# Designs tried in a protein design run: peptides against a protein of PDB entry 2AUS. Part 76

Target 1, 323 residues: chain A of PDB entry 2AUS
Amino acid sequence: ADIKREVIVKDDKAETNPKWGFPPDKRPIELHIQYGVINLDKPPGPTSHEVVAWIKRILNLEKAGHGGTLDPKVSGVLPVALERATRVVQALLPAGKEYVALMHLHGDVPEDKIRAVMKEFEGEIIQRPPLRSAVKRRLRTRKVYYIEILEIDGRDVLFRVGVEAGTYIRSLIHHIGLALGVGAHMAELRRTRSGPFKEDETLVTLHDLVDYYHFWKEDGIEEYIRKAIQPMEKAVEHLPKIWIKDSAVAAVAHGANLTVPGIVKLNAGIKKGDLVAIMTLKDELVALGKAMMSTQEMIERSKGIAVDVEKVFMPRDWYPKLW

## One batch from the design tools (peptide; aimed at target 1 L206)

Design b2_p30_4_s4 (made by RFdiffusion4, then SolubleMPNN; its pose is not in this set)
Fold by OpenDDE base, seed 2:
Structure b2_p30_4_s4 (fold): chain B 323 residues (1-323), chain A 30 residues (1-30)
Amino acid sequence: as target 1 above (323 residues)
Amino acid sequence: DEERQREEEERLRREKEEEERRRRERLRNV
């Protein structure tokens, strides 16, 4: 999610009408909630599904979904997309994750050996999903982006780990323990990041949500609940973006594919088949889709389908039909 | 535009009131 993507401008004369759409910072509180994502601090104990069901009850919502399951015993960053934003979770499922883990070793190992062996687990690792996973138990490679040892206290190793989506930290710790020759288990696990969502000022508890909803409904104070909910556009910050003309927005909002003439600016490094976010010039999420061209092809070509539109988020009436 | 903001708030309010009505009707029929 920290990959800075260059922005290539294709049409430097494209303007946007300030009277069209609802920019993320200009949504009324009810609309903000309808297009919201909560950076939830999931408590240990409940399932991610139980927590989503609680949020729906607390906020009186019909729909919500989470940006990637945390096991019952695992705490920390759980993005929860609300109402009309519920489908934005598809952008978060493939996103990288960070965890802080406590590994307990089953024997004494010199600190230098712990550090050396854990460094060997950076990069590509072979994993098999656990028996309790809904995922097919096939061997697969996963990326470990980094391992940072925070503390070593005898047999207890506290470490930060950045991983590809669907890397099992419990399995990683088991393999580290085998490589150390003493065995190990996961004592504690917290997720500290899920794509663009991290431990920051936007992280809120279920208790915070109860209080903030009460302040809004009983006291008329919307500020707290407004800050506790991120715009759905936050959930696509890590994706490559394509910004489109005002004249193309209504067509895409009706489910039309994005054609090359509609592009104003785009991120560098888009490949054919990539998941991309289609944005307005006001940074509103119109749709998610599959890139049918590279960035280079979208620049060089005058016509053709740039993006196959898979999921529309924007209402059809926010922008006028200009075709 | 404050007028379009109010219109969209009122639309969302009506949609929620209808969904709550349907929810209450479902809970009465169980």
Scores: peptide ipSAE 0.008, ipTM 0.362, DockQ to the pose 0.018
OpenDDE base, seeds 1, 3, 4, 5: peptide ipSAE 0.000, 0.007, 0.000, 0.000; ipTM 0.301, 0.360, 0.277, 0.289

Design b2_p30_5 (made by RFdiffusion4; failed a check: the pose's geometry)
Pose (drawn by RFdiffusion4):
Structure b2_p30_5 (pose): chain A 309 residues (1-127, 142-323), chain P 30 residues (1-30)
Amino acid sequence: ADIKREVIVKDDKAETNPKWGFPPDKRPIELHIQYGVINLDKPPGPTSHEVVAWIKRILNLEKAGHGGTLDPKVSGVLPVALERATRVVQALLPAGKEYVALMHLHGDVPEDKIRAVMKEFEGEIIQRKVYYIEILEIDGRDVLFRVGVEAGTYIRSLIHHIGLALGVGAHMAELRRTRSGPFKEDETLVTLHDLVDYYHFWKEDGIEEYIRKAIQPMEKAVEHLPKIWIKDSAVAAVAHGANLTVPGIVKLNAGIKKGDLVAIMTLKDELVALGKAMMSTQEMIERSKGIAVDVEKVFMPRDWYPKLW
Amino acid sequence: SAAKEAALEQYIEEDIVFTPEPADDITPPS
């Protein structure tokens, strides 16, 4: 997921006018929230659905959604997209996820076999692909390990299978997500407590600084997604519902294949929309016309890059 | 590998499914 993509510039002269839109980190606080995402450290106990409901109450929001469900007892990274950026969690499906898990073996097994068997579970699995498994600690029947997986991978099922492969059986004692695409345990990871308090600092004390840092621009959700940057003049057509045509492309990531989910970005690096690539990177460079991206969801409001009549 | 394949065959043949554990009764934050 976190492979740095090469950027290919097709139109080296394209410039963006600062009058239109906003750099993503410079939105007025209300707009910042309308188009924001929270990198929330979900506490054990509530369902992911309940956590989102609490967030909507705390922030007095109309809409919100999470990216990748965590079960009630699971803690960790839970990206919660807000308001107009609610659907941006779609961008996380292609990106992977990472967990730290505690596995309790129902029988005694030599560490040698445990490490050997765990390693064999990398690659593919049926229940999804397991990118990597790193054993952190093996204390008796308790195994602490870090695992990277494809989205939708059920870690409980993976541990159960490891238990079968060992014959002794296995139980998942606890699970914590440490990564969900570009969201990880860094300075942007916030708790529900921080969110409530920072909201009070803003609505009661008039200080926007803390609630601002607790909420990320929605562009954070597409950090690991292939991107196509378009001219200012092309943004309006897309923002108004048209698919993206090749003439509007300024630069793009290498490796884009037909059918790939892509992010359409302005030259200010704001998210315009998510869509499916109808052409490859090379075809987008060589061709002068045609639909480059079948737009599935538009995020940018029509007001930022307006059509003028 | 052979061990993983055996584990997956057993898993599929037994038609095993998992359900999430229930949520705790917690007062929502305010």

Design b2_p30_5_s1 (made by RFdiffusion4, then SolubleMPNN; from b2_p30_5, 15 letters changed; failed a check: the pose's geometry)
Amino acid sequence: SALVEAAQEQALAAGITFEPPPAADLPPPV

Design b2_p30_5_s2 (made by RFdiffusion4, then SolubleMPNN; from b2_p30_5, 18 letters changed; failed a check: the pose's geometry)
Amino acid sequence: SPLVEAAQEKALKAKITFEPPPAADLEPLE

Design b2_p30_5_s3 (made by RFdiffusion4, then SolubleMPNN; from b2_p30_5, 16 letters changed; failed a check: the pose's geometry)
Amino acid sequence: SALVEKAQEEWLKNKITFEPEPAADLVPPE

Design b2_p30_5_s4 (made by RFdiffusion4, then SolubleMPNN; from b2_p30_5, 16 letters changed; failed a check: the pose's geometry)
Amino acid sequence: SALVEKAQEKYLKEKVTFEPDPAADLEPPK

Design b2_p30_6 (made by RFdiffusion4)
Pose (drawn by RFdiffusion4):
Structure b2_p30_6 (pose): chain A 309 residues (1-127, 142-323), chain P 30 residues (1-30)
Amino acid sequence: ADIKREVIVKDDKAETNPKWGFPPDKRPIELHIQYGVINLDKPPGPTSHEVVAWIKRILNLEKAGHGGTLDPKVSGVLPVALERATRVVQALLPAGKEYVALMHLHGDVPEDKIRAVMKEFEGEIIQRKVYYIEILEIDGRDVLFRVGVEAGTYIRSLIHHIGLALGVGAHMAELRRTRSGPFKEDETLVTLHDLVDYYHFWKEDGIEEYIRKAIQPMEKAVEHLPKIWIKDSAVAAVAHGANLTVPGIVKLNAGIKKGDLVAIMTLKDELVALGKAMMSTQEMIERSKGIAVDVEKVFMPRDWYPKLW
Amino acid sequence: ELTLIEEFKERSEELEEELKEFKERMEEEE
């Protein structure tokens, strides 16, 4: 997921006018929240659905959604997209996820076999692909390991299968997500407590600084997604519901294939929309016309890059 | 010094305590 993509510039002269839109990290606080995402450290106990409900209550929001469900007893990274950016969590499906898990073996197994069997579970699995498994600690029947997986991978099922392969059987004692696409345990990971307090600092004490840092621009959700940057003049057509045509492309990531989920970005690096690539990168460069992206969801409001009559 | 497994479990227990205090505070705000 976190492979740095090469950027290919087709129109080296394209410029963006500051009058239109906002750099993503410089939105007025209200707009920042309307188009924000929270990198939330989900506590054990509540369901993911319940956590989102609490967030809507705390932030007095109309809409919100999480990216990748965590079970009630699972803690860790739970991206929660807010308001107008609610659907941006779609951008996380192609990106991977990472967990730290505690596996309790129902029988004694030599460490040698445990490491050897765990390694064999990398690659593909049926229940999804397992990118990597790193054993952190093996203490008796307890195995602590880090695993990177494709989205929708049920870790409980993976541990159960490891138990079968070992014949002794296995139980998942605990699980914590450490990564969900671009969201990881860094300075942006916040708790529900921080969110409530920072909201009070803003609505009661008038200080926006803390609630601002607790909420990320929605563009964070597409950090690991192939991108196509378009001219200012092309943003309005897309923001108004038109698919993206090739003439509007300024630069794009290498490796885009037909059918890939892509992010359409302004030259300010704001998220305009998510869509499916109808052409490859090379076709987008060589061709002068045609639909480059079948737009599935528009995020940018019509007001930022307006059509003037 | 704690092992990695002990540190992992301790962190979860801290989160459970924080959630308990959060729920009590949400009820008071009702």

Design b2_p30_6_s1 (made by RFdiffusion4, then SolubleMPNN; from b2_p30_6, 16 letters changed)
Fold by OpenDDE base, seed 2:
Structure b2_p30_6_s1 (fold): chain B 323 residues (1-323), chain A 30 residues (1-30)
Amino acid sequence: as target 1 above (323 residues)
Amino acid sequence: MLSLIEQFRKEIEEKRKELAELLERLKAEE
């Protein structure tokens, strides 16, 4: 569920100057690319790093980064943040993931037993990362949010699974197979969601990117490449937000911490220590930071550091220095 | 009518073919 967070208004009289900044929908194409994220349909075969390298080549980019590694054989949703937006992937790493998986059982199991056992894997599971993972091979808990069996055909089980970030579906399938008593392996896997990125009209292939870039560079048609690239703000849709005064934007863009007087509105339910997105009143991403106060504290207090600013995205010159 | 499993396998295989075609195109442009 797209968590619609309640918005609490602290300053209902705060206005924004339309001349300042570049709202996500009003960026020139070059600037849109510089602050872009591609919802890439990663093909099966290449590594996520190879695919990012290809995107950089195709789009003539200096830098890009992906929002969470997919194994070579895994296809589907790979957010790729471009250029100045590259660091926004940090917001996507902790985001929940959804997959469609094909599990193959190594023996015959009654369908009712398959359904019953798979239902038991909803909730907390214990996993050990595989040897090939960059993650230390420590036992850890991971949450399986849901398992939806789509089809059972003999020994083949197609299912949708929502999981906490860093859950290994291959390991899940292995454990399901053990619980069924016959063993199982992952035959195919596709990622269908990574936080706010899902299989929708924004999902594009590498082939699409090649064609759309050519249409722009050769034919002067920017519409396709513009649609193929999402604004970086898409990559923070799942985060709690704090909207700030125009007068606070330049300071935050220079790396200053957000103080309570700068807050215009904020999402409910922010806790101390949460990753939050600092936004302008035009829904531009200024920075990511760590909440130093709860939502309630940010409402009740007149002063203090609300957010420890960790990563600035907005250029320093989009808003005037008003200090 | 293809089962969901058959459709899913087909879609993945189509994506492998599309990648192969793209890689050949990119080699020809080099």
Scores: peptide ipSAE 0.532, ipTM 0.910, DockQ to the pose 0.873
OpenDDE base, seeds 1, 3, 4, 5: peptide ipSAE 0.529, 0.531, 0.532, 0.532; ipTM 0.909, 0.909, 0.910, 0.909; seed 3 fails the geometry check

Design b2_p30_6_s3 (made by RFdiffusion4, then SolubleMPNN; from b2_p30_6, 14 letters changed)
Fold by OpenDDE base, seed 2:
Structure b2_p30_6_s3 (fold): chain B 323 residues (1-323), chain A 30 residues (1-30)
Amino acid sequence: as target 1 above (323 residues)
Amino acid sequence: EPSLIERFRAEIARKREELKKLLERMEEEE
């Protein structure tokens, strides 16, 4: 779910200078690309790394990274962060995922039993990572948030599934098949969501990117490529946010920790240890960091380190040094 | 009307073919 987080205002008089920074909607096209994330419809066949390499080639980029590996045969939502935004994938890796899966049963099972057993897999499941995974093969618990059966046709079961990051749908289907007593395998899989990225009007193909880049470079039409690339701030929409004073932006952009006096407003429900996005009052991503205080502590305290800054995204020169 | 399963399979198959055509195009442009 798009977690609507309450916003608590700490300083209601804080203003932002319109001359400073580059709000997501006001970036020149080249700068928009440098701080961009593509909601790519990954085709089935290639690895996520091959697709990232193709995007780099198509868009003439030096750097890019993906927001969570899709297996070669898996299609759908692959966030690809570009250039200076490449490291924003750190925010997407732990994000929940949604898939549509086609499961094929190895025997006949009554539909009522299929529905009953699949419902039992909502909640916590124990998984062992596959051998091919870079993840250590330790047993781990994962959350299945929901299973929605879309269609049952004999031995074919189409379902939507929301899962915790790093849940293996292939393993889930295998366990469902075992629980049904007949066995099952994953026939097809598509990812329909990765955190804030979903199947919507922002989803683009590699073909779209080729055409849109051509329209920009050869015809001078930037509108298509601009629309095809989301601002990096999209990749942190699911995170709790802290909005800071203009006077604090340059320090954080230089890698200084965020102190309590720099906070203008913040989301409710931040806990110590949470990954948070540090934002300007213009909703520009300054940095990602670890909360060193709860929301309540950040409200009540007058001083101290609120966020340990881990990854800076904003250039050092977008806001003036006011120290 | 095609089932949801049939549509889902057909969409995946279409995406495989679209990728093939894209790769062929990219090879011709090199």
Scores: peptide ipSAE 0.537, ipTM 0.916, DockQ to the pose 0.820
OpenDDE base, seeds 1, 3, 4, 5: peptide ipSAE 0.532, 0.533, 0.536, 0.534; ipTM 0.914, 0.914, 0.915, 0.914

Design b2_p30_7_s3 (made by RFdiffusion4, then SolubleMPNN; its pose is not in this set)
Fold by OpenDDE base, seed 2:
Structure b2_p30_7_s3 (fold): chain B 323 residues (1-323), chain A 30 residues (1-30)
Amino acid sequence: as target 1 above (323 residues)
Amino acid sequence: SEEEERRRREEREREERRVEEAVERLREEL
C-alpha cells in the first residue's frame, strides 16, 4: 500500500470529459454505498461472515464481502466491500497484513534473547496451515516483512508484525516460543492493517454504522454514512494502475480486453501476470485484470492486448460507446 | 444430486439462523 509507484505518461494530450462517469468524490450517497468499502473495526467474538451479514442488515444491502478472514477472537481492520463493489475483495485477499499481537511465554527468557530471536523471524518462514483452516494443509513459505517489539513485561511480549497474506500469527508465535526454548501462545491478536486499509479516521465500528445509517434515514443527514464508507477505489490503491482514454472506458466496461492504444498513463514496474487496476482519467475503477505485457512493453508497443480483463466494476452506461 | 442440494440448503439455513442469533446477542451486548 505504501509503495510510491512512478507514473509514466504515454499520452500527455489525453483529456477527459467532466460530464462522463462518477468520480469517487461526486457519487450521490446511494451510488457511493453501491460502490463502497467499509474499513470496519471487527469486534472480537463474531466470525467475519457474521459481521458481513450484520452490515448487510444494518445498511439494508443485498450483497457484501470481506477483504480477508479474521478469526472470531481477532479484532480490528476488516475491509467490507458493498453491493456492486463486493468483488473488489479479490484485490485485498493477496494484500499484506499488519497485526499487533500479545505473545505469552511459558517460561522466563531474558529480554535480550527475546529481541534477538524475534529478529531472526523477519524474512522467509515455513508454515503449515492450522487444522481449522479451509486451506489445504501443505507446507508453505510466507514472508514476515518486519517485527517491531512494542513492550516486554516479564513473559508477555507485545509486538507489531507485517506479513504476507495468509501468514498465521498463531503459528509464528508457536515457532518463536519453540526457538526461545520455553514455548509460547497467542494471548491476543488485532489486525491493524489490510493492504490500503489501516487504523485511521476511516475505521468505524458496527455501532457507528447503526447510528450513521439512522442519521441518514431518519434525520436526513448523509455526512456520517458518507464518511464511514470509502469509495471502492480505496481497495485498489496498493495495485499498479493503468489509466485509459475516455474512448476505451465503455469497451472495457463491456468486458473487452484493454489494448495498448487505450493507455494514457501507467505505473512503472508492471510485470506480465500482475493484477492491475484499470482506471479512468478521473481515478474511477473500471476493471481489474491480468497484465499481458510489462510496463516497458505497454510503452514501446503500438498494438496488442495490454490487460486481460477479469472483473468489471464500472456500469456500462457511465461512459458513451465511442466505437 | 437433489440430496446434495437439500443438504447445502439446510447448511445455509443453519448458518443464517446462527447469524440471526449472533445479531440478537450483539444487540443485547451493545
Scores: peptide ipSAE 0.029, ipTM 0.497, DockQ to the pose 0.403
OpenDDE base, seeds 1, 3, 4, 5: peptide ipSAE 0.016, 0.000, 0.024, 0.019; ipTM 0.400, 0.256, 0.506, 0.512

Design b2_p30_7_s4 (made by RFdiffusion4, then SolubleMPNN; its pose is not in this set)
Fold by OpenDDE base, seed 3:
Parts: C-alpha cells; structure tokens; sequence
Structure b2_p30_7_s4 (fold): chain B 323 residues (1-323), chain A 30 residues (1-30)
C-alpha cells in the first residue's frame, strides 16, 4: 500500500463536469452505504463469514463481502465491502498484510539470539499451507517484508510483521521456533493492516455499527454511520490508477474496455497484466481491470486497448453517453 | 432480539478468547 506512485499527466487540459457522478465525499448516506467499505475490527471467536452476516443484519444489507479471511481466533482489521461495492474486496486479496503476533517459545533463549534469528526471517521464506487449508500442500515462497520485535518477556515474543498476502504467521512462528532450537507456537494474532486499511480512526467494532445505525434510524443522526463507512475508493488506494475523460466514463461503466484516447492521467510503473483501478477525474472508481499495456505504452500510443475491464462498479447513468 | 442475541454471543466469544489467552500465558509462566 505504501508504494508512492508518480502521476503522469497525458492531457493537462481535460476538465470534468461537476454535475456528473457522485464523488466519494458527496454521496447521500444511502448511496454512500451502497458503495461503502467498513474497516471492521473483527473480534476473536466468530468466523469472518459470521461477522459479514452480522453486518448485513445490523445494516439491513442484501450483500457484503470481506477483504480476506481471518481465522476465528484472529482479531483486527477486516475490510467488509457493502452492497454494490462487495466485489471491490478482490483488490484487497493480493494486498500485503500486517500483524501483531505473540509467539511463545517452548524453552529459554537469550534475547540477543531471538533478535538475530528473527531478523533472518525477513525476506523470502518457504511455507506450507496449514492442515485445515483447502489449498494444495505445495511448498511456496512468501515474502516477509519486515519483522519488528515489540517486546520480549522471557519466552513471550511480541512482534509486528509485514507479509505478502497468504503468508501463514502460525507457520512462520513454527519455523522461528525450530531455528531457535526450542520450538514455538502462536499464542495470539491480530491483523493490524490489510492493504490500505489499518488501525486508525476508521476502525470500528460491531457494537459501534449497532449504535451508529441506531443513531441514524431512530435519532436521524447520519454523521456516525457516515464516518464508520469508507468509500469503496479506499479499497483501491494501493492499486495503480488510471484517470479517464468524462466522455470515456459511461462506456467503461457499460463494460467497454478502456482505450488509450480515454486516458487523462495515470500512475507510473504499470506493467502489462497488473490489476488497475479506472478512476474519474473526481476520484470515483469506475472499474477494475487488467492492464493490457505498460504506463509507457499508454503514453506513447495513440490507440489500442489500455485496460481489459473486468469489474464495473459505477452505475451506467452517473455519466452521460457522449458517443 | 436476534441482534441482541448475536451481540451477546460475540461478547461471550471475545471473553472466552481472552480467558484462553490469559490461561495460556499463565501456563507459560509455570
């Protein structure tokens, strides 16, 4: 998520009509919910699916989906995309994750040795999926981006870890314990980050959602529920973006592929095959798609398919057909 | 009523997890 991407302007004269669309900050509350993502603090105990079912009941929703399963015993950041935004969670599946983990050692190890060995687990690690995973038990590599030891108390090691999507922290801890020579297990795990979603002022509990929904429905106070729900555009902040002309928006909203003439500005470093977010000039998410060109090709070419549009989010009527 | 039952179940599960954690920490100190 923290990759700063340069913005390359292709058309510096492109304007947007303020009467078209619904920018993330200008959605009526009902529309905001329809295109919302909750940064949920998942409690320990329930499954991620149970929690999504509860959110649907609390908020009277037909559809919702989560940005990546947390095990029952794992708490913390669970992005839950609502209604029309439900499919935006696909952008969060490949996103990096951060956890705070408590590792318990099965024997005494000097602190200097703990620190030294844990530092060796930064980088590429070989993992096997856990026994309960439907994923074929193949050896796979996963990147550990960083390990930050927070506290060492005898046999208890509290640490922050940034990892590639689908890294199993339980398996990491098991391997650390083997490397220390005493063995170890995962005592506690909390997810502190899922791509752009982190522990911040936007993190809300299920109790908060109950209270905030009540304040809206019974007291007419929308401010709390409005703040508790993030615009779906937050769920794509970590993706490379392509901003398009107003004249291209309705075509893409109808499922047409983005062609090079429709591009106003784009992030640097897009490669062919990358997942990209197609945005309006008002930072509204139109669609997700697969880049069919690099950033450089999208700049240099005058024509061709820039993005294969896979998932449309924007309604077809927010922008007029200008073709 | 169903929502209150879900919230109670949630609070109970959160409490059970905190107790399991505290027991584990105590077993590790022994």
Amino acid sequence: as target 1 above (323 residues)
Amino acid sequence: DELEALLRELEEREREERVEEAVRRLEEEL
Scores: peptide ipSAE 0.008, ipTM 0.395, DockQ to the pose 0.034
OpenDDE base, seeds 1, 2, 4, 5: peptide ipSAE 0.006, 0.006, 0.000, 0.007; ipTM 0.404, 0.381, 0.330, 0.398

